# Designs tried in a protein design run: peptides against a protein of PDB entry 8BZL. Part 322

Target 1, 228 residues: chain A of PDB entry 8BZL
Amino acid sequence: SYDRAITVFSPDGHLFQVEYAQEAVKKGSTAVGVRGRDIVVLGVEKKSVAKLQDERTVRKICALDDNVCMAFAGLTADARIVINRARVECQSHRLTVEDPVTVEYITRYIASLKQRYTQSNGRRPFGISALIVGFDFDGTPRLYQTDPSGTYHAWKANAIGRGAKSVREFLEKNYTDEAIETDDLTIKLVIKALLEVVQSGGKNIELAVMRRDQSLKILNPEEIEKYV
Target 2, 242 residues: chain B of PDB entry 8BZL
Amino acid sequence: SRRYDSRTTIFSPEGRLYQVEYAMEAIGHAGTCLGILANDGVLLAAERRNIHKLLDEVFFSEKIYKLNEDMACSVAGITSDANVLTNELRLIAQRYLLQYQEPIPCEQLVTALCDIKQAYTQFGGKRPFGVSLLYIGWDKHYGFQLYQSDPSGNYGGWKATCIGNNSAAAVSMLKQDYKEGEMTLKSALALAIKVLNKTMDVSKLSAEKVEIATLTRENGKTVIRVLKQKEVEQLIKKHEEE

## One batch from the design tools (peptide; made by RFdiffusion4, then SolubleMPNN)

Design b1_p28_6_s3 (from b1_p28_6, 15 letters changed)
Fold by OpenDDE base, seed 5:
Structure b1_p28_6_s3 (fold): chain B 228 residues (1-228), chain C 242 residues (1-242), chain A 28 residues (1-28)
Amino acid sequence: as target 1 above (228 residues)
Amino acid sequence: as target 2 above (242 residues)
Amino acid sequence: EERERKAEEAIERLRKADEDRKKALEAA
């Protein structure tokens, strides 16, 4: 009976369902996050959408709240569940605490949600990693990553999905205080990082920028081409 | 039998809970954490494995968590499980404080979490937490305390103990070098470095790879302090000169 | 529920205090 699908330990102490969910993430489209001085930037590779597919329906970068956005790699359907729950929590927090969530708070919420799905009967892990960026109420830019296990960490820059290794290697070499000195340089860093794995330039990149005290802005292809 | 591996809540024919044992196996591969009780304080020392240049904060406490003003813990095993349990410990401690207007006694906090761990081994459809914890604390009842808990929900008080990778060897070394009644926090720190240097799977111990927290009492208040990298470096240097 | 909310707020204050301490320790 399939109803007993439980994430269980292997004899060697592994949670295979979590590891397999991480493999599902590695097959996902690449996403990149970079924290600048007064900016956070998310970039994702656009899969060549079939000419007849409405581009509006595949959002890989989603606002969770006015001060927080998320990119993901892995199962889009799983991501929708996480995004919706995170949005509800952000609104609930505003109502109960009278302040927006911190980026860490909402990351911890998402991480705890993912972890519970690794420990609950009849539930599989979420097949997603997420990059969560935003500003705390004090104006501090933040970048967090979560994986299918529910682990989370704060990053200066990171990548998830199929090209994540190459993009991380690029970021490890090129992420310097000089490379993020300005908002434009930070945006250029994200674009250059994505170009390590994305063919055909700015047309295949989706880029979102959140500046201090500003709403999430998705850059149009023409705006992206100015940085290429 | 493979049938017992898929059923989290049943005993083997030999009376073993394989899922608990497998969770303990996962902990055996985790970074080393040790705790040492001294006369004038308690310490946790933990191996830091994840040093990435792109991490925003070198989490000075990747494995050491403050629970309240009087308690901290270190974790070995699955980080996500550890985060859930650490959050639960904080919630239990705060609920007690709100209810009784006094800090929760250390052993009561440990017991409350252990009951949760145990429940995850007994109730259908849950796996054990893949986490062992070391707890350090102070309370008015027993003073400085060190506890260890495992995935089964078992716990015990310790003078010195270790969890994670090479924990058995570390515990053996602690048993040899721990002097009951004569352990100062300074001596405990030196002992921690000595044991970590021998048990960590590293060619050379570095301050970047070690987290240390101390719990002391100053002017009738508990002070939980994570040692700065420079302080850890001095402890390592001192050990290399001995 | 109100006690749980107050507990969560207290935990968040403790977490923030620990983060502020970490930042202060990194800046020194």
Scores: peptide ipSAE 0.000, ipTM 0.478, DockQ to the pose 0.016
Fold by OpenDDE base, seed 4:
Structure b1_p28_6_s3 (fold): chain B 228 residues (1-228), chain C 242 residues (1-242), chain A 28 residues (1-28)
Amino acid sequence: as target 1 above (228 residues)
Amino acid sequence: as target 2 above (242 residues)
Amino acid sequence: EERERKAEEAIERLRKADEDRKKALEAA
C-alpha cells in the first residue's frame, strides 16, 4: 500500500499536516499587506539574492490580474501552482462573466483550492499563506489573507512569514486612520512595519503598490529609500 | 523522524519535506555540472563518470541534452529520472512550437518542468524526482540565459552556478572569479575548467571525464555545440600552463 | 474583443501547462 499523503484528524481533532504546513509558512520570508483609503500596498522581505543569481527570477509579489496581486510566505514552488491556477480563474471569469474577479472571489477560489488539498487523499496541503490585495470593480480596496487550511479573512493590515508576529504587533499599534490618510503615509507604514524584522534597510524590501484604476507598480530601491 | 522518511512527501512537525531534502542529498553525490553565462554565449560543463570501455555507444554527451534548437540542459542525479524529465522537456518544447509556431521561451520551459517536479512533491503515491537540472538557452526576450532547478520545483536564473558533487565549493569559486560584464565565452570556458579541476575528486583533470557544451548565436541562429575531446584537452592544457 | 483574445490566449497557455503537468503525473 503506497502510503498516500493523508491529511487525517488526530484523536484530539487536529489536522497535523495543516499545522505542519503552517510551520513551513513561518519559515518563509516576511510579507506585509496594508489597505489604505485608495491604495493597497504589499511589502516583502528580499532574501539576499545569492551572488550570481538573477534577481529577475526571484519574484515574491505576483499579479493575478490587472486588479489583483498576491504576496506569499512559504514554499515558492507551491505558490507558483496556486498563482497559475488563480490566473486561469481570473481570465476565465472575465470571459464567462464579462467582469474582472472581485478580490474576495479570487481569494475564495484560492482558499477552496487549498482546502481541497487538505481533504483529498494523496495530496498534502500547500505550504503557503498568501496576502491578496486589489480593487473590486466598484473601486473598493481589499486585503485578504489565506493560510494552508484554506481559511480566509478580510484585513485592514496583516503579515505572514517568519517576522509576522512582530510586524502584526507593529501594525496593531500604528495602523490608524491618520497613518493611512495619504498614499505616501500608507507606503511609509508598510516600510516601517517591514523594518521591524528586515535587516539592512530599504535594500532588502520589495514593495508593490496598486492604486484605484492603476496597474500594479513595483517600486525600485531608489523609490523605497525616499520613504525611509 | 523515521515515520516521515518513508511516507509520500508529507510535512514534518517542523514544516520540512524530508523526501525533497533526501532527493537533494542524493544529488549532492552525483557528478558535478557547471553553468556559466557570458556576454556572447552560455556553457554547460559536466563531469563524465561512466567511462566504461565496454560501452559500444560512445555517448558523446552523457549528461548534456539538447532540448530544442535554442536550449540544452545538464542533469545531476538519478539517471532514470533524468531521462524522464529530459524527454518531458523535449515534448513540452515541441508541443509549444507546434501550437504557437515559435520556440518556447526559456523560462517558460523551465517553469513547466518545475511545475511537474512540484506536483511529484505534493501528490500521494509519487516521490520527488532525484534530479537537479541546469538549463542554457537563448530567446528573443532575454537573450542568453542560465537556469537551475531542484527536486522541489524551485528554479532560479543565474550568471554562474553548479549542481552535484562539491557544488557549494564550486559556487564559492565562481563567485570569486566571475567578472560581471566582462565574461566572454572564452573566459567562461577557462573558468569552467578551473572550477572543475578543483571540485572534481580527481588527481588530474582529463578530457575524457569532462563534457562541455556551448550555446552561441551565429548569423541570427542559435548554435549548440558539444566540444570535441581535443578542444577540451586544449582548454585543460591551457589551464595547466597558467 | 482584444481583451477576450488575450484572455483566451492566456487561458490556453495555462491550460496547456496544467495538461502537461497532468500527463507527466499520469505517465510516471
Scores: peptide ipSAE 0.012, ipTM 0.588, DockQ to the pose 0.018
Fold by OpenDDE base, seed 2:
Structure b1_p28_6_s3 (fold): chain B 228 residues (1-228), chain C 242 residues (1-242), chain A 28 residues (1-28)
Amino acid sequence: as target 1 above (228 residues)
Amino acid sequence: as target 2 above (242 residues)
Amino acid sequence: EERERKAEEAIERLRKADEDRKKALEAA
């Protein structure tokens, strides 16, 4: 059965292992990214952490470098591998090129890594999609999305994971130049988009903000509630 | 049958490489890409399938890639595989330029990639690339050129060809309407629109759904130009008036 | 390694030039 094999083509031209990896992403917690004028915002659905779990240990938003951060949907263990390799590449680039990576560069690196795992024998695809946001050296905000296949595209706004369809539909209706005119409006847009799929308000949302020439800021629940 | 599907590089009893054939089947479901060689230039025309309102660069050529100053390609098939191959093409072209201080000849670039594709069909532990490419270029040896390559690593030069969805029907139309020796870039553009209008699974051809690039020579330099949406609209309108 | 780095830098410059050209064509 092609579904239990290595990533090979089916008779009808499908890569079932890639498609099944995409299904693993759809089971993941929802993540959303929005590019503003001078801000990029990531939001992720918090699963109700069991009362005994340290909330600090389940980060779905991580910095790749000072100018780049990533949210993901899907297999957390797979994400760790991608994050670690991306971090090494960001530092290597700074050492060799003397400039930080562009958001596109690091996205392409991650995408290429994912693609190789769809073509190598004895390896399965990564069960993750990622939203990669940041600022290029020229101060341009960027948002990229990549999937288990290793495809990537630039977005104004996008969502991944179980609620992604509903969140995307919301963003298609509500993403306007007016809606991103200010940093606060951009943050509000992300929160409103996540609230389409998250019932318990600000307590079940993780938000990260990167402003121009600033490091990644994770908003605390109280800061999020100010926007709700 | 099943035993040959699980191993990427094994011949069937009939001498078939099923993984290559299945990769070609995947390409058959991809958006249509068309190439036409003219006396005064070459063109690529490609179907845009991923029109999403939230895409950052709506006008970014999704399927047409500049390889160097003298070459471009279009891709039908798996986008991630396409990205890997187009990056490899750029690397090969750049390495050649650095080594020889002249642009790589078009056919040599195509051949170099085809060797890579072929290797993925012969060496164990990898699947074929699910990608066909059309290449347009100019060099001092052969002038304007159009090539096609497939997952097997096979390639050929063409006067006009098509890959992706409804490619067989498109090729049949091209054979009927292509006038050898008399094809201008202007007539090639008109032919491209005519063929796409019939082969794309759309009720009405729109400029948003079509990417067109032309490669010409101006003042002894190659010019690769992606047509603006307005120019594509004018071509569509002109076709509708005929 | 240095040749590969130079090649990657050149490709990145070409990509940036294509992006700048596209932006210029959109602004025009």
Scores: peptide ipSAE 0.009, ipTM 0.476, DockQ to the pose 0.015

Design b1_p28_6_s3 (from b1_p28_6, 15 letters changed)
Fold by OpenDDE base, seed 3:
Parts: sequence; C-alpha cells; structure tokens
Structure b1_p28_6_s3 (fold): chain B 228 residues (1-228), chain C 242 residues (1-242), chain A 28 residues (1-28)
Amino acid sequence: as target 1 above (228 residues)
Amino acid sequence: as target 2 above (242 residues)
Amino acid sequence: EERERKAEEAIERLRKADEDRKKALEAA
C-alpha cells in the first residue's frame, strides 16, 4: 500500500524528510549569488569532473527566462524537474500576461512547487536549494533563495551548499556598497567569496553574470582568471 | 474500491489525531505572535527571528501579512506552509470581492481557510499544515475582530490571544492585564510589548526582534500599518521606564 | 478562469502594494 504520505510530522513537530532534504543540499556543490547595483552574479563550485566527462554537459547555472537565471545545490536530477517547470511557467506567463515574470513571481512559483512536494502523498521533498537571480521589468536586480521546504526570501547576497556557511560569513563581512559599486567589483566579490571554499582557484568556478537588459553570460575560465 | 488508506491522518485508538497534535507541537517552537483587540483598533505583534545582514531590507514583516484592505494575519509555524495559506487567504478574499462587489466578512474568510485546513487533516495523502494564524480585521458586521486558527481547522474569536512559543504563558498574562471595555490601541500596544518582553526567549527586547502591525479605521477606511522600528523602540523604551 | 486571473492580478497588486508599503516604510 504505497499511499502513505512520506513527509509526516514527528512527535516533536519536525518534518524529517524536509530536514533530510536540507542535508542533501548541504552535501551539494557550493553556489553563491550576489546582487549588485546593475548586475546579478551567480557562482558555483565545479566539482572535479572525471577526465572523460564533457564539462559542457554539467551546467549548474541555468536560464529560466531571458531575465531570470537559477543556480542550485543538491540533487541535480531534482533540479532538472524544477528548472523545467519554472521554464514552462515563465513562457506561460509571457503568453497569458504578456509580460515576463518578475524574479519574485518565479521564485514564489518554485517555492510553491517545493512546498506541495512536502505535503503530497507519495512525494518526497525536492533535495535542492536554489538561488534565483534576474531583473524585473523595471530594471531592478533581484536575488532570491528557496530551500526544500518551499521557504523563500530576497537577499543582497547568499550562498547554498557545502561551503555556504563560510561563504555567507565572508559576504557578511565584505558585502558593502563600495564592494558592489561596479559590475567588476561585484564579480570580484562573488569570486572571492567562492574562493573561501573552492580548492585550486578559478578553474573550479563557474560564473554567470546578468546585466540589465542583457542575457545570461557564462564567463569562460580565462575571463574568471582576470578577476582573481 | 481502492481505500486510499492514507494512514497519516487517522484516529488513534484514543480518538486523537496525532498528526494534528504534532503539527501543533511544531507551532509551539515557532516565534511568538500576539493579537490584541482594542476599542479603537486591533494589533498583531510578532517575534522576528530571522535577522540576517544579507537579507534584502525589503522584509519589514517576516510574520505579518496583509490579506486585503480590511484584514491582516500573523503566522506561527512552518514558513512555507504559511506562505501557501496566506496566498489562499488572499485568493479567497479577492474572489469574494469580485463576486459580491464587497469585502469578505472577517469570520467568513477565516472559516474558508479553516475548511481547507480541516480537509488536510481528513483527506488521505496530505499532512496537516504546520501553521497557526492570528487574524485581525474590520467589517461592517462586527467591527474590529481578532481570530485564531490552528492546524485542525478550528478557529475562535478572541479579545487577546497568543500563538507560538510560550503561548500559554502569554495568554495567562493577557488574561491578567486585559481590561475588557477599556482597552485602547495605545494600551494594547503597551500590553503587547509587556507580554513579548516576558515571553520571548531574549534577555532584552529589541525593536529588531519585534514586528507590530495595527489595524484602525480612519475616515471610514481601514488602515493597516506596520510600525517602524523607531516606533517599536519608543514602545520598548516606554515599557522599560514603567 | 478570468475571475481567477483577475483575483491573482489583484493579489499581485496587493502584494506589490505591501512591498511598496514596505519600501515606503523603509524609505521613511
């Protein structure tokens, strides 16, 4: 009889499956997001891909729409499901509302999706946290985080995954108006933050930048090395 | 007939719904939320736990949500569940407004959500919502109102109540200090600070750790206002001087 | 569906108004 809800309250009021999903996120590669003045930046730890793996196939930073991108930590397979649903919603919104989604809207959609998987029979929580960045139609840069529970908040900067604590501690110390005064400084801040936990320098960092009215740009290793 | 033996929300041999009780236990560990009804208004006061430097400053209210022009709520429990329920409250309120061309009565909105909560305790394959809510509102039928609802779908009207951490102690204090018929919004604010100062697990009450919203009537319109940090600081300071 | 869309739009306006009010409360 497969009909038991997988996610139930413990006697002490815990949703253990959600907590365990959060542990799965903590085992994931570190991701960092920073909101600048006119830029949003995502950085992700590249795990050492086996020599024979095509590095091109492991994208941890994905566009959801022209104005929104997402990085994640945790289960890659779960992330694909969320990304696909979010992409469909972004396109549906454009068709039905005739405007692109706000970053908050798509974050709320993803959060609601995650929450439903914590409350539906025969479903486990998604083992992912996400950093969602982009620009609203008014040109305002946004950064949101969501976790396996479906909770979401807006951030100036944040990190998820294995090294998230150290990266957050770095960002709490170094995120200032001066540190994000320019696009280049914002990019440098993300790289420096990620280097707190990434071994072997810029080669192990994936970096994506979105500027106002521009599409997502993934920086190549040579471009990253210019900032380090 | 596949009996969806959704075993999660079943009665115990003693007639208890353990999943509902466990959801209530989860709420007991959540930050404190207070509601106080006054003659000239109603307020919500809530403990703010998530103070992070990197949060985008846009988060004035962590636990207080405007539902419509005449109602707001505060939440204790699982934030994601709270977000879903507050969205449903807004949807219900707007659907009513569109259908009837008048605001939904406060109790009717509360009841509509409580029916949803109850359904999540009865229908197979769902867990209860790990959320209690306090509702403040005004309508033409009953004026200023305060309601509480829990994961079971039960609700009640209150003059003053508390949910979350140390709620029982807070309710006891409210019972002692609440003056029926004499409660002004000003006195209610002072009472809220007094109760929070004693029930929050903090050595000193800080304005950073408290959010307060008031609902009043001005010129025949409902006004929902979240107090500024400076206003909360003044209330705390006044309490410390008494 | 149109009523639901209008309700969602109204909720989004309310949410935006709450955000704008939050912003206005921050700016003040």
Scores: peptide ipSAE 0.013, ipTM 0.495, DockQ to the pose 0.017; fails the geometry check

Design b1_p28_6_s4 (from b1_p28_6, 10 letters changed)
Fold by OpenDDE base, seed 4:
Structure b1_p28_6_s4 (fold): chain B 228 residues (1-228), chain C 242 residues (1-242), chain A 28 residues (1-28)
Amino acid sequence: as target 1 above (228 residues)
Amino acid sequence: as target 2 above (242 residues)
Amino acid sequence: SAREEAFQKAVERLRKADEDRRKAEEAA
């Protein structure tokens, strides 16, 4: 059966392993990204941290560099590999080019990495989609999405994971220039979007904010509740 | 070359890595391992299945491995896989120590192994390791720590957790009896015995069937101690009297 | 295979257990 092979084309032209990796992403916790005017915001659904689990070890938003952060949906272990390679590339770029990576550059790097794992014999695709946000050196906010296939696109707003459809439908209706006019409104938009799929309000949301010329800030639950 | 491709862990139509899940199933049949974090220490308690009468009182830990001066682990699953992973942990820890002249932070050691585990789920000609680990450690960053890792390369920090046989029941008991912020090493030891007594498929818990290691701080140094059989007997006796 | 079916059942049990835990946490 072609579905049980290495990543090969089916007779009808499908890459089943890539499609199945996308199904792994759909089982992941929801992540949302929104690009504001001078802000980028990532929100993720907190899985109910099992009682006795240390919340510190449940990270779904990570910095790739000072100017770039990533949220993902899908296989956490696969995500770590991508994150680590992206971090190395960001530092390498700083050393070789003397400037931070653009958000597009690092997204393209990640996408190329993913694509290679779809074409290499003896490798399976990464079971992750990622939302990559940050600022270019010129201060332009960026949001990119990449999937298991290694495709990537720039977005104004997007969502990945289990609740992605509902969140995207919400964003398509509610993402306006007015809705992102201020940083606070942009944050509120992300929270409202996540609340479409997240039960029990702000306690189950992790939110990261990167403002222009500022480092990544992860909001605490109390800060999130102020926007609800 | 082509025969190695057939051993690649692949996604199911539902986006599942069955080889990883099969490895987890194999771990479910392994002896129970518990980890409990206390305010003044952390412990591992593991079921010993191989009781060889000829093993002299030399405390051979079947399932608990010292990794470095600040960390130990317990293993549930395939012994041969466990040996490979525990050796790799030791090598990673020593390389870090050599490079940085300080002990590897606990989470970094766990993560390094988890990246290896993950690789064995993604690269062709490899199978997942049929092993889950509990890690106990101390570092200057987070103090006493307990981690769990699985064949997927996922890990998490825990206050208390269990792997292996009857782990779900053990976790449920730990959730009920674990007092957050009030857990002493003494109370953690008592809790470990309580949980093992209920979750081990044994008519009577005996010191011969249980390995316990504690990690404490004494005079600014980490002390990893495997409890003597007599100490375990005393813990069991105390539990039977309650 | 019978083994694959047994596995799917085991995974479904685990999924259900996770879902039941989630529901119990939501009800608490």
Scores: peptide ipSAE 0.000, ipTM 0.583, DockQ to the pose 0.022
Fold by OpenDDE base, seed 1:
Structure b1_p28_6_s4 (fold): chain B 228 residues (1-228), chain C 242 residues (1-242), chain A 28 residues (1-28)
Amino acid sequence: as target 1 above (228 residues)
Amino acid sequence: as target 2 above (242 residues)
Amino acid sequence: SAREEAFQKAVERLRKADEDRRKAEEAA
């Protein structure tokens, strides 16, 4: 009976709706993030789009601001709400503080938003985890991960979604200073990590790259195949 | 009886707030945090559970948060709830400083957060925060201070206390070993290691699994310092030799 | 307002000081 209540503790001290939202994330397509020296890279598993669906409609990597982008795993509709709120906050911060958000700041904002949905009646938790990457104003590359509970941490590399365990195990073995020594090596690391769980090579991967003082670049399939 | 368990902000027939009790149960499974007041300072010691190789920052303080120049806190319970509450503490402290041009008194900051916690137990559509906090601070009114607050919004001042896993056993040990009036910060650090070694569900205490912060006064200023891993290792080694 | 902007900047400086302290402890 307790597991049906959206915002209540169980007798054992668990928030079952948050735990179940984390299970919804595990059913999502895999996303991976890696921080290099002067680059951040996001990779996402492409779902097999039905032949008649416009491939343009399923963007899993979204810019939050010029210096920050986000990938997610879980409920796409929930992600849209979070992305829109984050974009408004990025613009508000630029207006009030006269500087872009730090990656930590916007991550904390998203995390606080998620947490509030775990504590308000009539609202379920967001069924999403997010990888948030970008550059601080000082040019430092950052990677953060957040979950449905509203927890967040900084990472060198991480993965979310259905293949996250296998991808993380790969990254734990292969993430070294040598493996991220160059931008190209960092991109290769992300692709290799995704290939642990994605079948049919570069065609089923969406890859986004952000370099210092550069805008978000989404790689085309031909560019991805050069790294395979 | 079960009809009252699933609703927030309602009393049972016995006058109990089950959601507050269940929030306290959640805290009982969290990592251990302890606080000890000394004559020359205050400390927080916390169990560190999350050690992942891919973490970017070696979180020197996963569970210890600076609130302002004169106060810090440690948290036991739901991390996301803790992040919200620690942010509110920082905002309250900063608003007070801007309004009055002096730091907020320690007890006033604790009370302000406790009012928020209490509201989440009384107003419909909210669940309690699944977090207990230990607060350490200095102010000109009471000097060095240690406070504890729970999900109900209750708080109290302490000489030494513990929250989280095995807190009852830790409090019992603190009561036995705490010497009123004779507690130096050095002795408090040794006591913290002794209690954590007995209460943490670990085969061997390591510096990687323990965070310690001290609050002292130097040249009329408050100094909040997180101990380095090497300093914690020395404290553990010294305890193993006694 | 100018006061709200100053408030936000002050809170952000406090957060940054905590981060800088953590980094300094790592380098040491």
Scores: peptide ipSAE 0.006, ipTM 0.482, DockQ to the pose 0.015
Fold by OpenDDE base, seed 2:
Structure b1_p28_6_s4 (fold): chain B 228 residues (1-228), chain C 242 residues (1-242), chain A 28 residues (1-28)
Amino acid sequence: as target 1 above (228 residues)
Amino acid sequence: as target 2 above (242 residues)
Amino acid sequence: SAREEAFQKAVERLRKADEDRRKAEEAA
């Protein structure tokens, strides 16, 4: 019976529930992250929001803290749980350590949370991958990716969701030191990468930028069109 | 048999823990990791499988983790499970250091983690960790040490061993070429390259696909170093010339 | 490093919590 959300090993050593959660991620809208020199950029494919939906209600890019933001692909409801837990941890860390979290720290926290949901009885894996970007207290820009298994790695650039393969192939060809030399070039790189899988138009892209010592800025469609 | 696959780790009618065996099967598909104990040091050598162009260079070691100043480990199996276990090892080691003002003995750290692994095989509502570990270390009690642990919570000390893909073939080669009492770190490094070249089933071993860490004692301190790519290239080149 | 200090503080908090739990169990 499928009623017991138990992640168990198959005879051949597979965790099918984790693999199926990864399939849920592949059905998600594409998200892209790029680390520049002094900037981190997240881009997400906007699903055609019904004309009557408040665009504010489906944020795929969210702040975890003043110095950290996250984009995700997969189940939005699952993402909400992870985001809330991460936000609480960021604030708890500030209270107890007296410093903001490092991007690695909060990534490891999220990864460990995801992993526990792959090993606990009565729980299914989270059906989300996440791109986590931000600045460490020393001003170093960081990009991390997590998957449903709880695996995480640091990246220069990466993509998740339905178009991730094509976007990654683009980034592997076009991510150079010259392509990220300036903030504007880094933003352009993210937009170009996302346009490999999204039809042209600033209306179909959500873009967020975090610069050193600055809060998360979500670009409006007009600002995005200036980079196209 | 199928009824036992969908529940918590329970005994089969034959007394087998199928979930533990299936976790071990998952490890068999992981990249090869080997450890070799020498008279003057101990090493870990691991296959790098995930070479991504966009990976951040800050992650110099995919499979080899420093645990404390006197110990390191390598992992074979599910990466997320490995991350949880390696973090736990670091926490245990640090708590011991804070409590006793001395480093945790190598075997005690291994045993503490093995108890956790075992608990995940016995207590309801948990699956086994899909991870085997090799541990290298030095302590004042036993000197240089190499341990292996598996998903069951079993562990053992070894002179040389291998986990992951083609581990049985690697262990056979190690048994043939390992000279007890005569193993130097230099000869151990050469043996590691020889075994990896055979077990990775690659026509040419490349330094990009291999991680090597050594643990030595210098001036009464433990030194754990990950070999630079150039050093690994030299070892590979030397092996190709022999 | 700030990371190491954060780690040490985190470990110390966990240790204290474990000790407090042990003391509570011993008093119970």
Scores: peptide ipSAE 0.000, ipTM 0.473, DockQ to the pose 0.022

Design b1_p28_6_s4 (from b1_p28_6, 10 letters changed)
Fold by OpenDDE base, seed 5:
Structure b1_p28_6_s4 (fold): chain B 228 residues (1-228), chain C 242 residues (1-242), chain A 28 residues (1-28)
Amino acid sequence: as target 1 above (228 residues)
Amino acid sequence: as target 2 above (242 residues)
Amino acid sequence: SAREEAFQKAVERLRKADEDRRKAEEAA
C-alpha cells in the first residue's frame, strides 16, 4: 500500500508519512511561542512529571546557541537529533562566518534537514514540529515554526502540539500591540495562552524567556506564579 | 529496492510508531529491573529468570553490566540486542576517555546510546532495539545518577524506577515508599527487596532469583559492587521479619 | 596505533570483568 512506503505519493497526491508524522506532533505536549517587542517567550505544557522522575532530564525548551532557542512538540528522541545537528551548525557558522546564525538561517537549516528525511529512501520523516525563537545580530526578535514536512514560516505568535488549535485561537484574539507592550505583558500572554489547555495553574508550565542581548532564562515555578 | 521499505519503522495513521511500541511490549515480558537513587549511592536490582540448575554456579550477572569505572547498567528485553548495546556503551565510554582523558559524563553516555536507538527507529532496513536500560553512575557534575532509556531513544533521570515485567506496579510502590532526601543506600536496598517481593511472579523471593549491584563513593573513587548471595539472603530475611 | 591497542585491551578488560564476576558468583 502507498501508505506503508517511505516517502511516496499516494494516487491522490498525499505524502502519508508526512501527514502521519504531523499526527505524532498533535499527540505531543503543547508548546507556544510569542514574539514581543524586545523579548521572545516560549512556553511548554509540563507533562505531569512522574513523582520519581528528575525534571532536569525533561527539557522541552533548549538553547541552540546564545541567541537562539527551540521548543518542540512530538517525538523527543527525534527532537534530540535535530537539536544536536542545529547546535553543530550554529558553532560551525560562528567559526566560518565569525557571526552567530540568524534565526532564519538556522530555521532554514532545520527545515532542510527535515525535508531531506521526507525525500530520502530508507528514512522516515521527523515526528516533530519546532518553534524557533531568538534574536538576529541587529537585535530583531524572531519566531519561526517548522513542521515534519520541512516547511517553515515566520510568526508573531504560534502554537504546536495537542492543544495548538485552542492556543492559536486564543492568540489570534488576544495578540495585540498593547498585549506585547512590555516584557511582562508578553510573558503574561504566553501563560494565559497555555492556561487554555493546561489544567492547574503555573505548576504545569515550563517558561523560557530570551531578551535582547541576554541568554535564555528558564523561569522557576515561583517566578511563573507571579504572572498568574 | 522496494524490499527495504517494508522493514522500516513507519508512522501509523494515528502518528504512532508501532514497531517501537511492539518492542516496548516485548520488554514488558522481560524480568523486572529496579533502580533506586540514594543520598550515599545508587543501586540496581534485577530478577534472574534463567536459573537453570545446569548453569554452573556462575550466577551470570545476566542483567547487570559494568560500563566503566563510574557506571553500570541493567537491561530488560532481547538478550542479543542488549549485548550489542552494552558493548556499544563500553566503546563510547572508552573512546571518550581516550579523547578527553576523563570519564564520560553519565548523561552524555546515555544520550549517545539513545541517539543510536533513535536511529534504529528512523532509518530504513533497521528495527528498534527490543531493550530498555537502567543506568547507574557517578560523575563530578551531578553526583549519583539513575537513568532509564527505551527503544524509542527517549531517556529520563529518575530517583527510582522500574522496567520489565510488572514495571507499572513497581513504579506505583516506589512512589508510595520513596522518601525524597531521606533515602539511604540501606533503605534503598530494603525498598528494592520489598518491591521485588511484590512484583516478581514468584511465590517466594529467593537470593538466587535476584541480582543487586550498588554504586558508591569510597575515598574519592567509584565502587561498583554486586552483592553476594549471602548479602541478598540477609536483606530478604530482614524483610520477612518486618 | 598504541592508543587503539590500549582501547581494545580496555574494552576486553571490561568484558572479562563481567565474566570473572559471573564465575565468582558461581563459586560462592
Scores: peptide ipSAE 0.007, ipTM 0.580, DockQ to the pose 0.016; fails the geometry check

